# Peptides against a protein of PDB entry 5TUV: the designs that were tried, part 111

Target 1, 107 residues: chain A of PDB entry 5TUV
Amino acid sequence: KEVIDRLRYLKAEIEDLELKERELDQQKLWLQQSIKNVMDDSINNRFSYVTHEDICNCFNGDTLLAIQAPSGTQLEVPIPEMGQNGQKKYQINLKSHSGPIHVLLIN
Target 2, 107 residues: chain B of PDB entry 5TUV
Amino acid sequence: AQECQNLEVERQRRLERIKQKQSQLQELILQQIAFKNLVQRNRHAEQQASRPPPPNSVIHLPFIIVNTSKKTVIDCSISNDKFEYLFNFDNTFEIHDDIEVLKRMGM

## One batch from the design tools (peptide; made by RFdiffusion4, then SolubleMPNN)

Design b2_p19_5_s1 (from b2_p19_5, 6 letters changed)
Fold by OpenDDE base, seed 5:
Structure b2_p19_5_s1 (fold): chain B 107 residues (1-107), chain C 107 residues (1-107), chain A 19 residues (1-19)
Amino acid sequence: as target 1 above (107 residues)
Amino acid sequence: as target 2 above (107 residues)
Amino acid sequence: EKEDLEKNEKNREAAKRFN
């Protein structure tokens, strides 16, 4: 029956898709490692920066804070909630495990 | 048949996940390209200037940019240890990662 | 209110990428 044939076809296709998905997962891991290696290269690391001008060209009209933190730093942005004083809490929480955090005011 | 429909739904779900993962891979590739372009730009610029930029004039990766109104009051406190930072804003803000910044820079 | 939520969601997404 056509239904039986369709079932067989779908099962085979799903199996192929599972293989494809796993392949993509591996490629992602590989590429992430590649990017890490490129960024950790001594020469690349030396030149891995943007300027104040770069940032100002990308943003305008507001206060701009640049926060440089080591890789692996934990960044959390809580959902705004009412504080004890009745004001909403707009917060950024940073926890570094490997080095200092640097803050620059720009613009 | 219901079984056929169930498999078709699963097939479609897997196809969508694969599509999303393919897109994510492309973004990673673009990140790597943008980073390499940034490094190349900076190397060339420093060669032309015959000196590195002043240390406080650049922002090293990885970083985030916080954009908020000029009227926003920002408080920064270091808590627990010197590696933990708490930023308090009296109004909303926007966070932009270095990847987005590089995109806006046209890298 | 909706605007705050939207901004927060974008911020949380950015944070996820940074982490």
Scores: peptide ipSAE 0.562, ipTM 0.907, DockQ to the pose 0.874
Fold by OpenDDE base, seed 4:
Structure b2_p19_5_s1 (fold): chain B 107 residues (1-107), chain C 107 residues (1-107), chain A 19 residues (1-19)
Amino acid sequence: as target 1 above (107 residues)
Amino acid sequence: as target 2 above (107 residues)
Amino acid sequence: EKEDLEKNEKNREAAKRFN
């Protein structure tokens, strides 16, 4: 009856959805690798930068820090907690494993 | 039936997951396009200027932008190996990755 | 305070993308 038919339909659709999800997963992997290859290309790497003007056009009225770090750098932002002096801790922790970190002040 | 309801819930869960994956895939596509556009822009700009920009005037990918009030006091400590950085702020801040910056730039 | 938490969450999300 209707319930049985609905069950059959749902099972078939779920199977199709599983295939679709696997397809998307594969596409994501391929695209991620593609992006990596494009960014790692020597010519592209040479021109993979933004200017101070670019940043200033995106942000205004604040102090701006630009932190350039190698891929794989660990970035941690702790949840603000009260410090020893009773002040909330606003912190950024960076740990690089493959190269130096460069910090620029954007005025 | 209960089985039908269970499958319908599963179906909907899978549909939503697929939708999310599709959106994430589109974001990756846009990231790649933005990067390619950035490279193209910079290549053209350097050709017109007949020289590369000064080294301290550009920010190479990957990077993050930290913006905070001009009144915010920022303290930075660097480890002995210069691979670890600790930033302390006396007020809130915002972090923006290079992908977001490229989006704001209209790349 | 709620705003601080919201900013922190956004920052943490950005950090995840960078990592």
Scores: peptide ipSAE 0.570, ipTM 0.909, DockQ to the pose 0.936
Fold by OpenDDE base, seed 2:
Structure b2_p19_5_s1 (fold): chain B 107 residues (1-107), chain C 107 residues (1-107), chain A 19 residues (1-19)
Amino acid sequence: as target 1 above (107 residues)
Amino acid sequence: as target 2 above (107 residues)
Amino acid sequence: EKEDLEKNEKNREAAKRFN
């Protein structure tokens, strides 16, 4: 029957898709590790920076803060809630565990 | 049959997940390329200048850029060891990670 | 308010990527 043939086809295709999905998952993991290795390289680490000019070319017309923090720093942006004075609270919370945080005013 | 319909739905879900994972993988590839290009640019620039840039003139990865109106009042509370920061804004702001910045830079 | 929420969601997504 056509339905039986369709079932067999779908089951076989789903099996192939499952293998493909797992392949992609593994590739993602490998690439993430590759990126980490490249960034952790001593030479690359030394040159892993942008300039004030770079930032100014990407953004204009506003106040720009650059926050450099060590890897693993916790960045939290709470949902704005109404404060006691009737104004919404717009906040950024940063907590580093491995080193100091550096803040630069770009403009 | 109902089983055929269920498998067709599952097939479609898997196809969509695969498509999403392929897109995510492409993004990671672009991130790695962008980083390598950044490093190459900076290495070349320092070679031409025969010296590294001043320490406070560059922003080392990882970093974030906070964009807000020039009228926005920003209050920053810092711990004594500079490990914890609390930013308060009287208006909305936008956060951009280093990956997005590198994209905007055309790396 | 909706715009603020959308912006906040984008910021939270960016923060999640940074973390």
Scores: peptide ipSAE 0.561, ipTM 0.906, DockQ to the pose 0.876
Fold by OpenDDE base, seed 1:
Structure b2_p19_5_s1 (fold): chain B 107 residues (1-107), chain C 107 residues (1-107), chain A 19 residues (1-19)
Amino acid sequence: as target 1 above (107 residues)
Amino acid sequence: as target 2 above (107 residues)
Amino acid sequence: EKEDLEKNEKNREAAKRFN
């Protein structure tokens, strides 16, 4: 039957897609590990920085804060809520577990 | 048939996930390339200058950039060990991660 | 405000990548 043939075809294709998806998942894991290894290299780590000029060239006219924190630092941005004073609260929460956080005012 | 339609929906769902994963992989590849280019740039620059940059003139990865209006009032509460930060803004702000910054830098 | 919500969403996405 034509419908049976279509079902068989779809099932076979879905199976192939499952294999493809798993392949991509593995590639992602390997690439993520590769990036981590490259960044953790002592020489690369020494030169893994941007300058104030770099940042200023990327952004215009606003107050710019640069926040450097160790990998794994938790960053939370709550949804703005009305405060007791009737003013919306715009907040950033940072929690580091492996080292101090450093803040620089760029401009 | 209903079963055929169900499988076609599933097929399309999987195809879309695969497409998304392929895009994510491409972003990771670009991230790795950008990082390597950054390291190469900085290494060359320091060689030409025959010295490292001043410690407070650079921002080490990983970092985020927070930009807000010049009129925005920013309050910062810092823990004694500098492991926890709370930022309060009286107006909206934007956060940009280091990956986005490297993209804007053309790395 | 819709603009505030949009900015917040972008910020939350950036935070997700950083985390």
Scores: peptide ipSAE 0.572, ipTM 0.909, DockQ to the pose 0.910

Design b2_p19_5_s2 (from b2_p19_5 with E2K W8N V12R E16K)
Fold by OpenDDE base, seed 1:
Structure b2_p19_5_s2 (fold): chain B 107 residues (1-107), chain C 107 residues (1-107), chain A 19 residues (1-19)
Amino acid sequence: as target 1 above (107 residues)
Amino acid sequence: as target 2 above (107 residues)
Amino acid sequence: EKEELEINEKNREAAKRFN
């Protein structure tokens, strides 16, 4: 019967999709680890930077702050709320657990 | 018929997840390529200059860029150990991570 | 207001990637 055949086909396809999804999951984990290893390499780490010129080429006309912080630094951007003075609070909260944070004014 | 419909829904769900995972994987690949290109560029540049850039002229990864209007007033409070920062803005701002910056740089 | 919400959402997404 057509219904039975369709059921068999769908079950087989779902099984194949499960395998494919697991493969992609493993590939993602592998690539994430690879990226981490590459970035943690001493030579790569030495040259893992951008210049003021790079930033200026990407952005124009505004005040630009560059905030360099260690990996794992907690960054929070609260939803703007009304302050005590009736003004909205636009805030950035940063908390590092492994090292100091550096702030540079680009322009 | 109902069983077929249930399996078809499951099939479609899995297909969409796979599609999303494939896209995420591609982004990771591009990130890795961009980082490697950045490192290569900087190595070559320093070789030509015969010296590293001044310490305050570069921004080391990981970082974020905050851009806001030049009219925006920015207040910053910092902890003694520079591990905690609180930024207050009197107007809206935009945050861009290093990944986005590398993309804009064409890496 | 809508624009501010969009900006805030983008900021939160960027923060999520950074974290």
Scores: peptide ipSAE 0.565, ipTM 0.908, DockQ to the pose 0.843
Fold by OpenDDE base, seed 4:
Structure b2_p19_5_s2 (fold): chain B 107 residues (1-107), chain C 107 residues (1-107), chain A 19 residues (1-19)
Amino acid sequence: as target 1 above (107 residues)
Amino acid sequence: as target 2 above (107 residues)
Amino acid sequence: EKEELEINEKNREAAKRFN
């Protein structure tokens, strides 16, 4: 009857969806590797930068810090808590494992 | 039937997961396109200028941008090994990754 | 304003520590 037919339909569709999901997972892996290869290319790497003007066009009226850190750098932003002086602590922690971190002030 | 309901729930769960994966895949595609456009722009710009930009005038990928009020006091410290960095702000700040910046740039 | 200038100077000094 209708219930049995619906069960058959659902099972078949779920199987198709499983295949689709695996396809997407594979595509993601390939694309991630592609992006890595493109960014690691010596010529592309030479031109992989933005200017101060670019940043200023994206943000205005604020103090802007540009922090260039190598891939794999650990970034931590603790939940603001009251400090010893009663002021909330707003912090950024960076831990680099390979290479230096460069910080630029953009006015 | 209960079995039918269970499968329908599973079906919907899988559909939503696939939808999310499709969106994530599209984001990766856009990231790659944006990066390629950035490289192309910079190559053309340097050709027109007949020189590379000054080293301190550009921000190389990967990077993050931290924006805060101009009234925010920023203090930074570096560990002895120069691998760990601590930023302290007396007010709230916003962090933006290079991907978001490229999007805002229209790349 | 003086306060803003001081903040800006501190920010510049902070940034220079990583340069």
Scores: peptide ipSAE 0.450, ipTM 0.905, DockQ to the pose 0.038; fails the geometry check
Fold by OpenDDE base, seed 5:
Structure b2_p19_5_s2 (fold): chain B 107 residues (1-107), chain C 107 residues (1-107), chain A 19 residues (1-19)
Amino acid sequence: as target 1 above (107 residues)
Amino acid sequence: as target 2 above (107 residues)
Amino acid sequence: EKEELEINEKNREAAKRFN
């Protein structure tokens, strides 16, 4: 029956898709490691920066803070909630484990 | 048949996940390209200037940019240890990661 | 309010990428 044939086809296709998905997962991990290696290269690391001009060209009209933190730093942006004083809390929480955090005011 | 329909739904779900993962891989590739272009730009610029930029004039990766109104009051406190930072804003803010910045820079 | 929620969502997404 056509239904039986369709079932067989779908099952086979799903199996192929599972393989494809796992392949993509592996490729992602590989590429992420590749990017890390490129960024950790001594020469690349030396030149891995943007300037104040770069940032100003990308943004305008507001206060700009640049926060540089080591890789692996935990960044938390809680949902704004009412504080004890009756105003909403707009917060950024940073926890570094490997080095200092640097803050620059731009613009 | 219901079984056929169930498999077709699963097939479609897997196809969508695969598509999303393919897109994510493309983004990672673009990130790597953008980073390499940034490094190349900076190397060339420093060669032309015959000196590195002043340390406080550049922002090293990884970083985030916080954009908020000029009227926003920003408070920064260090808590628990030197590696933990708490930023308080009296109004909304937007966070932009270094990847987005590089995109806006046209890298 | 919706705008604030959208901004917060964007911020959380950015944070996720940074982490």
Scores: peptide ipSAE 0.561, ipTM 0.907, DockQ to the pose 0.838
Fold by OpenDDE base, seed 2:
Parts: C-alpha cells; sequence; structure tokens
Structure b2_p19_5_s2 (fold): chain B 107 residues (1-107), chain C 107 residues (1-107), chain A 19 residues (1-19)
C-alpha cells in the first residue's frame, strides 16, 4: 500500500536526518573548542583588540561606551520598569569574578 | 494514516532544526575567520609601526559596546575593586557584542 | 512600548552571547 511505503520512506529519512543533526552538533562543539583554543593562544591573545577608530567607524552620532571585562563576567540587562519617580529604569549590571572591568568612553 | 502524518510533521521539524544548526555553524565559522583576520591585521600594523599601540588606545576582547543618544545621562557605580559595575541610563540604549563589531568592521 | 521591548530583547540576547 502507498501508505505503508510512505511510512517506510519517512522512517528511513528521519533516521538519516537524526544522524545529520548529531553530526552538526558535534561539528559545533569542535568548532567552539577550536575558537577557544585560537583565542587562548598567547600570540593571538596579545593581538585580540580593536581600536577607537574601529568603533567610531562602526557607530556614529551617539555616545559610545566600550566595556572590556574578563571572560565569564556576568552581564545583566533588566527589563525596564517604572521607578518610584516615574522614570523607567534602564540599567546594565556587570559582575566579574576573575578580574577588573575596564570602561572607555569612545566619543 | 495518522502515523504517516505524525512522521511527516517530525520530518519537517528535524529539517528545520538542521537548517538552523547549519546557520549557527556558519556563524561560528565566520566568527573564527573574523578573529583570525583581526589578529593578522593587528600583527601587521604593529610590525609596520615597530611598536605596540598605547595600552589605553585599544579595546581588548571580550568587550561590549553600549550605544545611546548623546542626550542620555549615564550614571555609573563602581565597586572598590572594580569587579562590579552598575550603569543607569535615563533613556534606552543598545548593546553590541564584540562579534557584531567585528562583522561591522568587515573582518 | 513595543520598540523598547524589542531593543531590550536584543540587549538581553547580546548579553547572553557575552556571558
Amino acid sequence: as target 1 above (107 residues)
Amino acid sequence: as target 2 above (107 residues)
Amino acid sequence: EKEELEINEKNREAAKRFN
């Protein structure tokens, strides 16, 4: 029957797709580890920076803050809520556990 | 049959997940390429200048860029050890991670 | 406001990537 044939085809295809999905998951993990290794390399780490000019070329017309923080720093952006004075609270919370945070005003 | 319909739905779900994972993998590849290009650029620049840039003239990864209006008032509270920061804005702001910045730089 | 919510969501997504 056509339905039976379709079922067999779908089951086989789903099995192939499952293998493909797992392959992609593994590739993602490998690539993530590769990126980490590249960034952790002593030479690469020394040259892993952008300049003020780089930032200014990407953004213009606004106040720009650059926040450099150690890996693992917790960044939280709460949902704006109305304050007691009627002003919405727009906040950024940063907490580092491994080192100091550095803030630069770009313009 | 109902079973056939169920499998077709599952097949479609898996296809969509695979598509999403392929896109995410491509993004990671681009991130690694961008980082490598950044390092190469900086190494070349320092070689040409025969010296590293001044410490306060560059922004080391990882970092974020906060973009807000020129009229936005920014208040910053810092802990004594600079491990904790609280930013208060009187208006909306946008956060851009280093990955997005590298993309905008054309890396 | 819808626009503010969208911006906030984008900010939270960026924060998640940074973390």
Scores: peptide ipSAE 0.561, ipTM 0.906, DockQ to the pose 0.839

Design b2_p19_5_s3 (from b2_p19_5, 6 letters changed)
Fold by OpenDDE base, seed 2:
Parts: structure tokens; C-alpha cells; sequence
Structure b2_p19_5_s3 (fold): chain B 107 residues (1-107), chain C 107 residues (1-107), chain A 19 residues (1-19)
């Protein structure tokens, strides 16, 4: 009896959890679309930038490169492998299909 | 019963997934808020200055920040159309996306 | 190198978010 009751309870709860999970998935989708719409707005797009000062305030003591690339740009960071001269390969590969990439040296 | 145990495991698994999805949703909400705050800040700043910032003084979203030691040698190969960039570093580097930067800015 | 792999993993995760 107790086992049967527990099974019924668990099955009912799992069903409720499935509904909750689907709700969260839908909310995520809606929010992602909302963010996209906000960012694609002409006025918002005009003001969607940070300054050199902003970056300098966030990072100190290193060489800082800012790489601005269009949406959809492919960014690849290969796992470091040994090069021909025995040096590890530390690389960033960028490929844009919709526009130019801009690189700024911050410091 | 074995079935009861299996369902209990499944229940717990679903609960954890829901918790994770709730956290991810909150992060997206914060991202949207941060972006809106950024836009508002910049809009206000440009109103105060009565002009937009110089084109090369700002970093437009989307972007990444690459930080590395000041001793790191960086080589960059650029395609003629500036659509493809290949960066080579002689040492390790760190990549930070615009979302992380906005968080560090306190937006 | 464990440290290199760790930082690379962080970079790759950042790349996934950017893409």
C-alpha cells in the first residue's frame, strides 16, 4: 500500500515538474527573443556601446584587445596544441560573414 | 520497489534541471536589465555632451575583450576584406564576452 | 598542462556565449 501510494505520488509530481520545465523553456525562449528585439531596435543599437574607460575600469595590468564583430561571427578558440617549433599554439580564429571585424587596443 | 527508486531519482533529476533553468532565466533577465541601463547611460551622456562620441572611442556590441600579459607577443593575420582574423599568442590569454563586461561595469 | 586546459575551457565557454 505504501509503495503503491508513493508511486502514485511520484508519478503525479513528475508530471507537474514536466509542465514546470516546459514553462521555463518557453519563458527562456520568449526572453531571448525579447532581448534580441531590444538590441535590434534602432535607437538602442545606436547606444549599445562601451567606452575605453569602461574597459579599463574592469581590467587592469594586462594588454587588452577589444574585438567588435557582427552578430553571427564565428569565434573559435582551439585547444592548445604543440606547434612545429615545440611551442604551444594559443590562437583565436574569427570569421565574419556579414561585416568587417574591428580590433581596438585598449592599453 | 525498484520502480519507486527509479522515479525518485528521476524526480530529483528534474528538480535539479528546473533549478538550473530558473537560474539561467534570472541571468537572462539581468542581461536585459544591464543592456537597458547601458543604453540609458549612453543616451544621457550624449545628451549632456550634445554630440556622439568619436567613432573609434567606443566599442559597439557585440564584442569580446581579450586580456593577456603585457609580455605576450600577439600576431594578427587579417584578410583583405577584414572578415577573417587569425590571432596568435605566444602565451595564454583570457576571453571575456560583452555580458561579463557589463556585469563588471555594474550595469 | 592543467592550467592551460582550464583557461582554454573558460575561453571556449566564452566563445560559445559570443557565437
Amino acid sequence: as target 1 above (107 residues)
Amino acid sequence: as target 2 above (107 residues)
Amino acid sequence: DKEDLEINEKNREAAKRFN
Scores: peptide ipSAE 0.591, ipTM 0.906, DockQ to the pose 0.867
Fold by OpenDDE base, seed 1:
Structure b2_p19_5_s3 (fold): chain B 107 residues (1-107), chain C 107 residues (1-107), chain A 19 residues (1-19)
Amino acid sequence: as target 1 above (107 residues)
Amino acid sequence: as target 2 above (107 residues)
Amino acid sequence: DKEDLEINEKNREAAKRFN
C-alpha cells in the first residue's frame, strides 16, 4: 500500500541520515584533534600570538583587558545579581589548573 | 498515518542536526586556517624584523578579550599562585574569545 | 535588565568556547 511504501521509504532515509550524522561526528573529532596537534607543535606555539595593535584594530573606545590562560582554564560568568550594597554584581571567575594566568591592559 | 507523521518528524530532526553539524565543521576548518595564517604572518614579521617582539607586547593563545566602558571600575583579586582570578565590574562588560578575534583580524 | 541578560548570554557563549 501507499502508506506502507511511505513508511519503508522514511525508514530507509532515516538509516542513511544516521550514517551521515555519524560520519560528521567522526570528521569533527578528527578535525579537533588535528587542530590540537597543530597548536601544540613547538614552532606553531612559538608564533601563536596576537599583538596589541591587532587587538586595538578589532576594538575601540573601551577599556580592553587581555587574559591569557592555559587551555582548559575554567571561565565563569555568573548572571548579574544584586549585591549586599544594592549594586548588581558583574563578575568574571577564572581558575586555571595547569599554569598561571596573565592579564594585560591593552588601552 | 500516525507512524508516518512520527517518522517525518524524526527525519526532519535529524536533517536539522546534520545541518548544524556541517556548520560547526566548517567553523572548525576556518579556525585551523586562521591559526595557520596567524603563524605564517608572525613568522614572516619576525624574519623581517630579525628579532622577536617584546614579551609584554604580544598575547599568546589561548586568550580572551574583555572590553568595558572607560568609566567602568574594575577590581581584581588574584591568588598567590596566579591560578585564580576574580574580576568585579561596576557595569556591564563583553567577552570575546581568541577565535572571534582572529575572525575580526581577517585571518 | 533585558540588555544585561543579553550581554550576559553572549558572554556565557564566549566562555563556553574558551572552556
Scores: peptide ipSAE 0.601, ipTM 0.909, DockQ to the pose 0.883
Fold by OpenDDE base, seed 4:
Structure b2_p19_5_s3 (fold): chain B 107 residues (1-107), chain C 107 residues (1-107), chain A 19 residues (1-19)
Amino acid sequence: as target 1 above (107 residues)
Amino acid sequence: as target 2 above (107 residues)
Amino acid sequence: DKEDLEINEKNREAAKRFN
């Protein structure tokens, strides 16, 4: 019957999709590790920076802050809420656990 | 029939997950390429200049860029060890990670 | 207001990537 055949087809396809998904998961893990290795390389790390010019070319017309922080730094952006004075609170919270945070004013 | 419908829904769900994972994988690939291109650019630039850029003229990865109106008042509280930062804005702001910046740079 | 929330969501997404 058509329904039975469809069931068999779907089950077989789902099995294939499961294999594909596992393959992609593995590829992601490998690539993530590769990226970490590349970025942690001493030579690459030395040259892993952007310039003020780079930032200015990407953004203009506003105040620009560059915040450099160690990997693993916790960045929180609370949902804007009304403060005690009736003003919305726009905040950024940063907490590093491994080193200092550096802030640069670009313009 | 109901089982067939359930499997078809599951099939579609898995297909969508796979599509998303493929997209995420492509994003990681682009990130790695962008980083490598950045390193190459900087190495070449420093070779041409015969010196590294001044320390405060560059922004080392990882970083974020915060842009806000020039009229926005920014208040910053910093811990003694510079491990914790609290930014308060009187208006909206935008955060851009280093990955987005590299994309905008065309890396 | 809605725009603020949208901006905040984008910021939170960026923060998630950074973390």
Scores: peptide ipSAE 0.599, ipTM 0.909, DockQ to the pose 0.909
Fold by OpenDDE base, seed 5:
Structure b2_p19_5_s3 (fold): chain B 107 residues (1-107), chain C 107 residues (1-107), chain A 19 residues (1-19)
Amino acid sequence: as target 1 above (107 residues)
Amino acid sequence: as target 2 above (107 residues)
Amino acid sequence: DKEDLEINEKNREAAKRFN
């Protein structure tokens, strides 16, 4: 009887949690679409940039590459593997499907 | 009972997922705010300067920043259409997406 | 090796967000 009551309680709580999770999922989708709409706006798109100074203010002391690529570009960072000569391979793979990729050396 | 234990595990799993989704939602909200602030900043800056920035002086979203040691040797292979890039590093590197950069900028 | 893996994981997470 006690176990049965606990089961009923847990099932009811899980049902409530399911509703909450669905609500969050919907909110996420809405917000993602909202962000997309804002970014796709012609005026916003015109001003959607950072400067070299912005980047330099965020990072220091290292070589900095800025890679601008269209949305949806595939970025892969393989797990470093040993090469034929025993050297670890540190790689970045980029594949764009909608436009060219631009690379800038910041400093 | 085993069923009770299973439901308790499921409840905990759902609670953790909800927590994660709430955090992700908050991040999306911050992203949108940061983007809007960026646009506003740039619009104001261009108005004061009475001109847009030079074409190659800015980095449009979306972008990533790759930072590595100044001693790191970087080799890049590029496709003819510039749609595919392969970067090889002889040492470790760090990738930062535009969202992180905007955060660091205080947007 | 552990540090490399940690850095790689961070990079992979960033890549996921960018994709």
Scores: peptide ipSAE 0.594, ipTM 0.908, DockQ to the pose 0.905

